# Peptides against a protein of PDB entry 4BOS, part 129

Target 1, 163 residues: chain A of PDB entry 4BOS
Amino acid sequence: PVLTRTVVPADNSCLFTSVYYVVEGGVLNPACAPEMRRLIAQIVASDPDFYSEAILGKTNQEYCDWIKRDDTWGGAIEISILSKFYQCEICVVDTQTVRIDRFGEDAGYTKRVLLIYDGIHYDPLQRNFPDPDTPPLTIFSSNDDIVLVQALELADEARRRRQ
Target 2, 163 residues: chain A of PDB entry 4BOS as posed
Amino acid sequence: PVLTRTVVPADNSALFTSVYYVVEGGVLNPACAPEMRRLIAQIVASDPDFYSEAILGKTNQEYCDWIKRDDTWGGAIEISILSKFYQCEICVVDTQTVRIDRFGEDAGYTKRVLLIYDGIHYDPLQRNFPDPDTPPLTIFSSNDDIVLVQALELADEARRRRQ

## One batch from the design tools (peptide; made by RFdiffusion4, then SolubleMPNN)

Design b1_p26_6_s3 (from b1_p26_6, 8 letters changed)
Fold by OpenDDE base, seed 1:
Structure b1_p26_6_s3 (fold): chain B 163 residues (1-163), chain A 26 residues (1-26)
Amino acid sequence: as target 1 above (163 residues)
Amino acid sequence: SAAAERAAAHAAAVAALEAERAAREA
């Protein structure tokens, strides 16, 4: 088994496309972003006490309006929200630092998914199998630490190629 | 820029996660 990246469009919705891909078992849906943006806005709006200006960097309403724009970038706040919504740990391997940032790691989720991040763009990660009839795996056990090692190796290689 | 904003948000979240982990371990 080998961990590989699926390159999604380098647009302002790469995070949403990437998350959707991994949580849905490897489905590339170019039209998923608007709905996911609205979902996030709804969740944020529903809990203004938790999603405060201190967390959002803007008022709750301003954030909701901002994230629903089709030209704004999703980031760590959105990852945290999506982790909770999909009830899975979202592990982001950063090619700039060769570190894994784990969102939802203390929530007790049984599943983890992986993204690769270069400081600007997000892509989903998947495990490919030697048997061509076995589809790639995007949802891993939260006990599978081997996939984290593989992700770090992939990120390290990516970094070396850019330096 | 959008890229700068994302980078800042990501870095801040990472720092927060690390701080929270450290607090739980203490």
Scores: peptide ipSAE 0.025, ipTM 0.587, DockQ to the pose 0.039
Fold by OpenDDE base, seed 4:
Structure b1_p26_6_s3 (fold): chain B 163 residues (1-163), chain A 26 residues (1-26)
Amino acid sequence: as target 1 above (163 residues)
Amino acid sequence: SAAAERAAAHAAAVAALEAERAAREA
């Protein structure tokens, strides 16, 4: 089994496309972003005390309007929210630092999914199997640390290609 | 740039996450 990267469009919605891909078991749907953005806005709006201006960098209402635009970026705030929503750990391997940032690590989730991030783009990761009849895996056990090692290997290779 | 702003925001959130984790493990 080999961990591989699926390149999604660089259309400012790559985070949403990538998350959708991994949580849906490998479904590539670049058109999922508007609904995902609405989901984020709904969750943010539902708890203005938690999602404060200090966290959002703008008022709760302003953030909700902003994230629903088709040209604005999703980031760590969205990852945290989506981790809670999908009840899974979202592991982001950073190709610039060759490290993994684990969102939802302390929540006790039994599942984890993986993204690869280069500072300006997110892509989903999947495990491919030798058997062509076995579909790729995108949802892993939160105890599967081998997949984290494989993700670091991908990040390290990506970093070497840039240098 | 927008890319730089988002990268900075992501890094800040990661740093905060790490700080909280370190505090719990101490």
Scores: peptide ipSAE 0.023, ipTM 0.578, DockQ to the pose 0.039; fails the geometry check
Fold by OpenDDE base, seed 3:
Structure b1_p26_6_s3 (fold): chain B 163 residues (1-163), chain A 26 residues (1-26)
Amino acid sequence: as target 1 above (163 residues)
Amino acid sequence: SAAAERAAAHAAAVAALEAERAAREA
């Protein structure tokens, strides 16, 4: 089994497309962003005490309006929200630092998904199998440390290609 | 820039996670 990267469009919604891909078992749908943006806004609006101005960098209402724009980028805040929503750990392997940032690691989730990040763009990761009849895997056990090692290797290779 | 802002936001989140881990392990 090999961990591979599926390149999604380099638009402002790459995070949402990538998350959707992994949590839906490998469904590439670039049109999913508007609904996911609305979902995030709904969650943020529902808990203004937790999603404070200190966390959001703007008022709760301003954030909700901002995230629903089609030209704003998702990041750590949105990843944290989506981790909670989908009840899974979202592991982001950073090609700039060759490290894995684990969102939701303290929540006790049994599942994890993986993204690769270069400081600007997010892509989803999947495990491919030699058997052509076995579909790629995007949802892993939170105990699967092999996939994390493979993700680091993939990130290191990506960093080398940029040099 | 948007890219710089996102990078900074991501880094801040990572730093927070690391600080929390350190506190738990202390």
Scores: peptide ipSAE 0.025, ipTM 0.576, DockQ to the pose 0.037
Fold by OpenDDE base, seed 2:
Structure b1_p26_6_s3 (fold): chain B 163 residues (1-163), chain A 26 residues (1-26)
Amino acid sequence: as target 1 above (163 residues)
Amino acid sequence: SAAAERAAAHAAAVAALEAERAAREA
């Protein structure tokens, strides 16, 4: 079994496409972003006390309008929201620092998904199996620390290729 | 730029996570 990345389009919605891919078991849908943006806006709007200006960097309403634009970038706030919504850890391996940033690690989720990040672009990660009849795995046990090691190795290799 | 903004937001969140971990483990 080998951990690999699926390259998604380098557009303003790469985070949403990547998250959708991993949480849906490997479905690539570059057109998923508008719906996911609306989902995030709905969640934020539903809890203005928690999603305050201090958290969002703008008013609740301003954020909701902003995130629904097709030219704004998803980031850490959206990752944390999607982690809560899908009830899974979202682990982001950073190829610039060769480290994993874990969102939702203290929530007690039983599942985790993985993204790879280069400072600008997000891609999803999946585990491929030798048996062609066994579909790639995108949802892992939160106890599977081997996949984290594999992600770090993948990030280190990516970094070396850019040096 | 939008890309720079996202990168900065990600870095800030990482720093926040690290701070939380440090506080929890202290």
Scores: peptide ipSAE 0.027, ipTM 0.592, DockQ to the pose 0.041; fails the geometry check

Design b1_p26_6_s4 (from b1_p26_6, 9 letters changed)
Fold by OpenDDE base, seed 2:
Formats: sequence, structure tokens, C-alpha cells
Structure b1_p26_6_s4 (fold): chain B 163 residues (1-163), chain A 26 residues (1-26)
Amino acid sequence: as target 1 above (163 residues)
Amino acid sequence: SEAAARAAAHQAALAAAEAARAAAEA
């Protein structure tokens, strides 16, 4: 089994496309972003006490309007929200630092998914199997630390290629 | 630049999330 990267479009919605890919078991749908943006806005709007200006960097209403634009970036705030929504840990391996940022790690989720991040772009990660009849795996056990090691190796290799 | 702004936003949100978790555990 090998951990591999699926390149998604760099269209300002790469985070949403990547998350959708991994949580839906490997479905690539770049058109998923508008609905996911709306979902996030709905969640944020529903809890203005938690999703405060201190967390969002702008007022609750301003954030909701902003995230629904087609040219605004997804980031760690959105990852945290999507982790809660899908009830899974989202692990982001950063190729610039060769570090994994874990979202939802203390929530007791049984599942984890993985993204790779280079500072401006997100891509999904998947495990490929030697048997061509076995589909790639995108949803892992939260106890699977081997996949985290593989993600770090992948990030380290990516960093070396850019040097 | 756009790249720098995106990176800064990502890191700022990480820091905020860490602070929130620390506060919840106190």
C-alpha cells in the first residue's frame, strides 16, 4: 500500500474539493464548493457565540457573506468546521514545514482523513493498493499512525523536489 | 502577495484554534 496525492484544480476552492474527495471515499467533484461554502456559512451563522469575531477575524455575518464568494480561500477555520460536521479528524501535512496539523484530534473520532498543503494549495491523499480491483482508501482509522508516517515521507519528498 | 496572505491566514487560524483548546482544558 502506497499513500498518493490526487491533484485537484487550483481554483480557490481546492480545500473544499479535497475534503469532499476524502470524506466521500474518493469522489473528485470540483463543482462541490458552492454547496460546501453554504454549509459552512449555515453552521457559522447558527452559533454566533462560538464563532465570534475573535475566531473568525471578522463579524459572523461578514464571514458568512465572505465564505460564500467563489474566490475566497478555505483554511484552518473551515477545516475545523468540516471536521466537526463529518465527525472525523482531518490531518493536513504541510510540505513547507514537514509537519502534520491535526484538526479534531481531541474529539474522540474513530476516523481520520488526510490532505497535503504547500502553503497555498490543498490536495487530498489516498492509499492505493496493489490489487487493481481494490479501490483507494481515503478514510483511515484514527489509530492508524502508519498513514501519518507515510504522509510525512510524502511531504519530505515533495520538499526535496522543489529545492 | 496572495500566497503570503493565504499562508498567514492558515497559520493565524491554527494559533486561534490552539488557544481555544487550551482555554477549554483549563
Scores: peptide ipSAE 0.028, ipTM 0.611, DockQ to the pose 0.036
Fold by OpenDDE base, seed 5:
Structure b1_p26_6_s4 (fold): chain B 163 residues (1-163), chain A 26 residues (1-26)
Amino acid sequence: as target 1 above (163 residues)
Amino acid sequence: SEAAARAAAHQAALAAAEAARAAAEA
């Protein structure tokens, strides 16, 4: 099996598209962002004690209004929230640093999904199998450390292409 | 730009998470 990248549109909602792709088992839906933005805002609004100005960089209400805009970028805060919502570890391999940032790693989830990140753009990762009749896999065991090694290899290759 | 701001925010959040883990282990 080989870990591969699925390129999603380079728009302001690439994070949401990428997360949706991996947690839904490989469904590409670039139109999913508005609903996911509303979901994030709903979760943030529900816990103003945790999602404070210190965490958000703005008031709870201001953040909710901001994230629902179709031209604002998602990031680590949104990834953390989506990890909790989908009850899975979200692993982001960074092509700039060739490291994996893990969200939800201490939550005890049995599943993990993977994204690749270049500093501004997110894409989803999937495992392809030699058997053409076996569909690609986007949801992995949280004990599968091989997939993390494969993700680092992809990041390293991407980094070399930009040097 | 928004892209630059969010890139910085992503890294800042990672740094904060690392600091939190270090504090919890101390």
Scores: peptide ipSAE 0.027, ipTM 0.597, DockQ to the pose 0.039
Fold by OpenDDE base, seed 4:
Structure b1_p26_6_s4 (fold): chain B 163 residues (1-163), chain A 26 residues (1-26)
Amino acid sequence: as target 1 above (163 residues)
Amino acid sequence: SEAAARAAAHQAALAAAEAARAAAEA
């Protein structure tokens, strides 16, 4: 089994496209972003005590309006929200630092999905099998630590290519 | 730039979450 990267469009909505891809079992749908942006805004608006200006960097209302724009990027706030919404751990391997940022790691989820991040762009990861009749896997057991090792290997190789 | 702001925002959110967890556990 080999962990591979699927490159999604760099259209400011790459995070949403990437998350949708992995949680839906490998479905590439760049048109998913507007609805996911609205979902984020709804959740942020519903809890102004937690999603405070200190966390958001702007007022709750301003953030909701901002994230619904088609030219603004998603980040760790969105990943945290989507982890809770989809009830899965979201692991983001960073090619700049060769580390994995784990979202939802303390929630007791039984499933994990993986993204790769280069400081600007997010892409989804999937496991490909040698058997051509076995489809790629995007949703892993939270006990599968081999996939985390493979993600770090991908990040390390990516970093070496840039240096 | 937007690229720099995006990277900074991602890291800032991570740092804030880590600080909050550390404070809650203290």
Scores: peptide ipSAE 0.037, ipTM 0.615, DockQ to the pose 0.037
Fold by OpenDDE base, seed 3:
Structure b1_p26_6_s4 (fold): chain B 163 residues (1-163), chain A 26 residues (1-26)
Amino acid sequence: as target 1 above (163 residues)
Amino acid sequence: SEAAARAAAHQAALAAAEAARAAAEA
């Protein structure tokens, strides 16, 4: 088995498309962003004490309006929220630093999904199998540390290509 | 730049989460 990258559109909703892809088992749906943006806004609005201005960088209401725009980019705040919502660890391998940022790592989730990030764009990762009849895997055990090693290798290769 | 701002926001959120976790465990 080999870990591979699925390139999603380089639009401002790449995070949402990528998360949707991995949590839904490999479904590419670039039209998923509006509903995911609204989902995030709903969650943020429901807990203004936790999602404070200090965390959001703007008022709770301003954030909710902002994230629902079609031209705003998702980041760590949104990943954290989506990790909680989908009840899975979201591991983001950064091609600039060749490190993995883990979201939800202390929540006790049994599942993990992986994204690859280059500073401005997110893509989903999947495990492909030699057997053509075996579909790719996007949801891994949270104990599968081999996939993390493979993600780091993939990121290192990507970094070398850009240098 | 947009790329720099996005990267900074990403790292700031990570740092805040780590600080909060450390405080909760203390």
Scores: peptide ipSAE 0.030, ipTM 0.617, DockQ to the pose 0.033

Design b1_p26_7_s1
Fold by OpenDDE base, seed 4:
Structure b1_p26_7_s1 (fold): chain B 163 residues (1-163), chain A 26 residues (1-26)
Amino acid sequence: as target 1 above (163 residues)
Amino acid sequence: MEEEERERERRLAEARERALAVRAAL
């Protein structure tokens, strides 16, 4: 099996498109972003004591309005929230640093999904199988550390191509 | 694009720092 990158549109919502892709088993839906933004806003709004200004960098309401804009980029806070919502680790491999940032790693989830990040863009990762009748896998066991190694290899190759 | 990349990195780094408590709690 080979870990591969699926290039999603390079818009301000690439994170949401990428997360949706992997958690839905490989469904590319660029139109998912508005609803995912609203989902995050709903979760944040539901607990203003936890999602405080200290965490958000702005008031709870300001954040909710901000994240629902179509031109704001998601980051670590949004990934953390989505990790909990989908009850899985979200592992982001960075092509600039060749490191994996694991979100939800201490939550005891049995599943993980993978994204690749180049500093300005997120894409989803999937495992392809040699058997054409076996669909690609986007949801992995949290015990599958081989997929993390493969993700690092992809990141390292991407970094070398930029040199 | 270099400036955009640096700005994205800065925003992500700041968000990561603030999200540590969230990441640990979720």
Scores: peptide ipSAE 0.021, ipTM 0.525, DockQ to the pose 0.047
Fold by OpenDDE base, seed 2:
Structure b1_p26_7_s1 (fold): chain B 163 residues (1-163), chain A 26 residues (1-26)
Amino acid sequence: as target 1 above (163 residues)
Amino acid sequence: MEEEERERERRLAEARERALAVRAAL
């Protein structure tokens, strides 16, 4: 089994496309972003006490308007929201630092998904199997630490290629 | 404008449906 990267479009919605890909079992849908943006906005709007200005960096309403734009980038806040929404741990391996940021790690989720991040762009990760009849896996056990090691190896290789 | 709003709500509903399916599968 090999952990591999699927390159999604380098647009301002790469995070949403990547998350959608992994949670849907490997479905590439670059058109998913608008509905995901609105879903995030609705979640944020529904809990102004938690999603405060201190957390968002702007008022709740301003954030909701902002995230629904087609030219704003998703980041840590959106990943956290999506982790809660899909009830899974989202692990982001950074190819610049070769470190993994884990979102939802303390929520008790049984599953995790993985993204790879190069400082600006997000891509989804999947496990390919030697058997061609076995489809790639995008959803892993939250206890599968081997996949995290594989992600770090992938990030190391990516960094070396850039050096 | 009403049509656009209805379309947004439809997309949101679809997203929620997918999310529920994902949570069930996870």
Scores: peptide ipSAE 0.036, ipTM 0.600, DockQ to the pose 0.023; fails the geometry check
Fold by OpenDDE base, seed 3:
Structure b1_p26_7_s1 (fold): chain B 163 residues (1-163), chain A 26 residues (1-26)
Amino acid sequence: as target 1 above (163 residues)
Amino acid sequence: MEEEERERERRLAEARERALAVRAAL
């Protein structure tokens, strides 16, 4: 078993494509981005008290208009929202620092998914199996610390390739 | 414009259904 990355298109919506990939069990669908942007906007608009200007860095309405644009980048706020929506940890391993930032780690979720981030681009991570008939795994137990170690190893290798 | 908006709303609803199905599976 080995943890690998699937390179998704380097467009403004790589975060959404990557999240969709891992939560759907390995389905690459870049066309999901506009709809996922609108999903996030709908969630944010539904609770302006929780998603306040203090959290968003802009008014609720301004954020909703902004995130629905096709040329705006997703980040930590969107990851947090998606973690809460999908009721899973989203673990992002950074190739620049070789560190994992965990979203939803204190919520008691039993599942986690993993992304790899290089400071600009997000890609999804998956565990491949020796049996070719066994599909890659993208959804892990939140108690599976081995996958986090494997993610760190993958990130470290990626960093070395860029050196 | 109204038809375009209805189509966008339909797409959002379909996307939400897919997302909810994923959430239920997690």
Scores: peptide ipSAE 0.024, ipTM 0.557, DockQ to the pose 0.023
Fold by OpenDDE base, seed 1:
Structure b1_p26_7_s1 (fold): chain B 163 residues (1-163), chain A 26 residues (1-26)
Amino acid sequence: as target 1 above (163 residues)
Amino acid sequence: MEEEERERERRLAEARERALAVRAAL
């Protein structure tokens, strides 16, 4: 089995599209972003004590209005929220640093999904199988260390190609 | 309309619970 990336549209919603892809088992749906943005805004609005200006860089209300725009980026806060919402660990391999940032790692989830990130753009990762009757896998065991190694290898290769 | 309001309240409560869980993890 080989870990590969599926290139999603290079729009400002690539994070949401990528997360949706992996949690839905490999379904590409760029139209998912508006609803996911609203979901995040709802969660942020529900806890203004934690989601303060210190965390958001803007007021809670300003953030909620901002994240619902179709041209604004999601990041670590949004990934953390989505990890909890989907009850899975989200692992992001960074091609610039060749490191994996793990969200939800201490939550006791049995499942993990993987994204690849180049400092700007997010793409989903999937495991392809040699058996044509076995569809690609996007949801892995949280104990699967091999997939993390494969993600690092993929990121390292991507970095070499860019440099 | 009452059903819609109840659903809204349910979703808000769930969102709050998720937010608190996120805070604990960060």
Scores: peptide ipSAE 0.024, ipTM 0.545, DockQ to the pose 0.018

Design b1_p26_7_s2
Fold by OpenDDE base, seed 5:
Structure b1_p26_7_s2 (fold): chain B 163 residues (1-163), chain A 26 residues (1-26)
Amino acid sequence: as target 1 above (163 residues)
Amino acid sequence: AEEAERERLERLEAARAEALAVRAAL
């Protein structure tokens, strides 16, 4: 039972690829980004009262046009939107600070997924098992704090390797 | 860039908290 990192392509869509990987149970599909960008735009467009200019930093329509571009990078607001859509916590461990940002923590979700972030790139995390016949796990209980500790350990190791 | 993202996150989380409070009051 070891938490490991799956390296996805270092392109402008690494966040979307990583989220798709963990919420779909370990499916690596770098081509998922256009559809996920449209999904986010659809969600934002559907609720202009909630997704206001104050939240988005631009008008609702401007954001929708921006996020659908293939050269824009996803960030915290997109993670929050995806957390709500997939009805799970998205926990991002940062290798620079060795901290975890928990998106969707206040929503009462029973499931969580994990990403690792180094300041410029996102990768998904998974739990591997000694038995090769047991597939890796990407969706965890929101009560599983051990997986968060393991994520912090991975981040700390990554930070030490950069020093 | 990361600072700007954190600020956007804080605004979003505040809005979510408000939305939840409104829902609870109904």
Scores: peptide ipSAE 0.019, ipTM 0.522, DockQ to the pose 0.024
Fold by OpenDDE base, seed 4:
Structure b1_p26_7_s2 (fold): chain B 163 residues (1-163), chain A 26 residues (1-26)
Amino acid sequence: as target 1 above (163 residues)
Amino acid sequence: AEEAERERLERLEAARAEALAVRAAL
């Protein structure tokens, strides 16, 4: 079994496409972004006390309008929201630092998904198996630390290639 | 070395089983 990267379009919505891919078990759907953006906006709008200007960097309404644009990038706030929505840990391996940022790590989720991030672009990670009849895995146990090690290996390799 | 690789394989197989169960439960 090998952890591999699936390259998704660099269309400003790569985070949403990547998250959708992993939480849906390997379904590539670039058209998912508008709905996911709207979902995030809805969640944010529903709790203005929690999603304050201090957290958002802008007013609640401004953020909602901003995130629904097709040319705005998602980040830590959006990942945190999606982690909570899908009730899973979202682990992002950074190829620049060779570190994993874990979102939802303290929530007690039993499942995790993985993304790879290069500072600008997000891609989903999947575990492939030699048996062609066995579909790739994108959802892992939160106790599966092997997949985290494999993700770090991918990141390290990516970093070496850039040098 | 051979033992280490065997143990690694066993861990991977266990992880695979757990991951499959998690996916099925989603």
Scores: peptide ipSAE 0.016, ipTM 0.332, DockQ to the pose 0.019
Fold by OpenDDE base, seed 2:
Structure b1_p26_7_s2 (fold): chain B 163 residues (1-163), chain A 26 residues (1-26)
Amino acid sequence: as target 1 above (163 residues)
Amino acid sequence: AEEAERERLERLEAARAEALAVRAAL
């Protein structure tokens, strides 16, 4: 089995497209972004005490309006929200540093998904199998540390290609 | 009331610190 990268469009919604891809089992749907943006806004609006201005950098309402725009980027806050919503650990491997940031690692989730990040763009990761009849895997066990090693190797190779 | 507000503030500050740390790492 080989961990591979699926390149999604380099648009303002690459995070959402990438998360959607992995949590839906490998469905590439760039049109998913508006729905996911709305989902995040709904979650944020539902808990103004937790999603405070101090955390958001703007009022709860301003954030909700902002994140629903098609030209605004998702980041750590959105990843955290999506981790909680989908009840999975989201692991982001950074090709610039060859390090993995884990979101939801303390929540006790049994599932893990992986993204690769180059500083501005997110792509989803998947495990391909030698058997052509076996579809790629995008949802892993939270105990699968092999996939993390493979992600680091993939990120290191990506870094070498840029250097 | 004061104690409750202090606890709330501490939670918010902790959450902010965590969020900022993660944002800086990405």
Scores: peptide ipSAE 0.017, ipTM 0.447, DockQ to the pose 0.026
Fold by OpenDDE base, seed 1:
Structure b1_p26_7_s2 (fold): chain B 163 residues (1-163), chain A 26 residues (1-26)
Amino acid sequence: as target 1 above (163 residues)
Amino acid sequence: AEEAERERLERLEAARAEALAVRAAL
C-alpha cells in the first residue's frame, strides 16, 4: 500500500474540498465549500464564549461574515472546527517543514484523516492498494502511526521536488 | 432574497445530514 496525494483545484476552498474528500471516503466535490463555510459560521456563531476575538482574530460576527466569502482561505481554526464536527482527528503534513500538525488528537476519536499542505494549498491523502479492485482508503485508525510515517515520507519527497 | 436564504438553509441541512452519515461510518 502506498500513500498518495489527490490534487484538488487550487482555489480559495481547497481546504474544504480536501476535508470533504477524505471524510467522504474519496469523493471529489469542489462544490461542497459554500455549505461547509456556512456550517462553520453557524458553529462559531453558536458559541461566542469559546470562539472569542482572541481565538478568531476578529469579532465573532466579523469572522462569520468573513468565512462565508468565496475568496477567503481556511486554516487551523477551520480545521479544528471540522475535526470536532466530523468527530475525527485531522492530520496535516507540511511539505515545507516535514512535520505533522494534529487536530483533535486529545479528543479520543477513533479515526483520523490526512491532508498535505505546502504553505498555501491543501490536498487530501489516500492509501492506494496493490489490488486495483480495492478502493483507496482515506479514513484511518487513530492508532495507525504507520500512515503518519508514510505521510512524512510523501511530504519529504514533495519538498525535494519543490511541490 | 427570502427564497435564496431558504435554499441556503436547505443546503446546510443536507450538509449536516451528510456529516452525520460520515460520522456514523467513521
Scores: peptide ipSAE 0.020, ipTM 0.516, DockQ to the pose 0.023

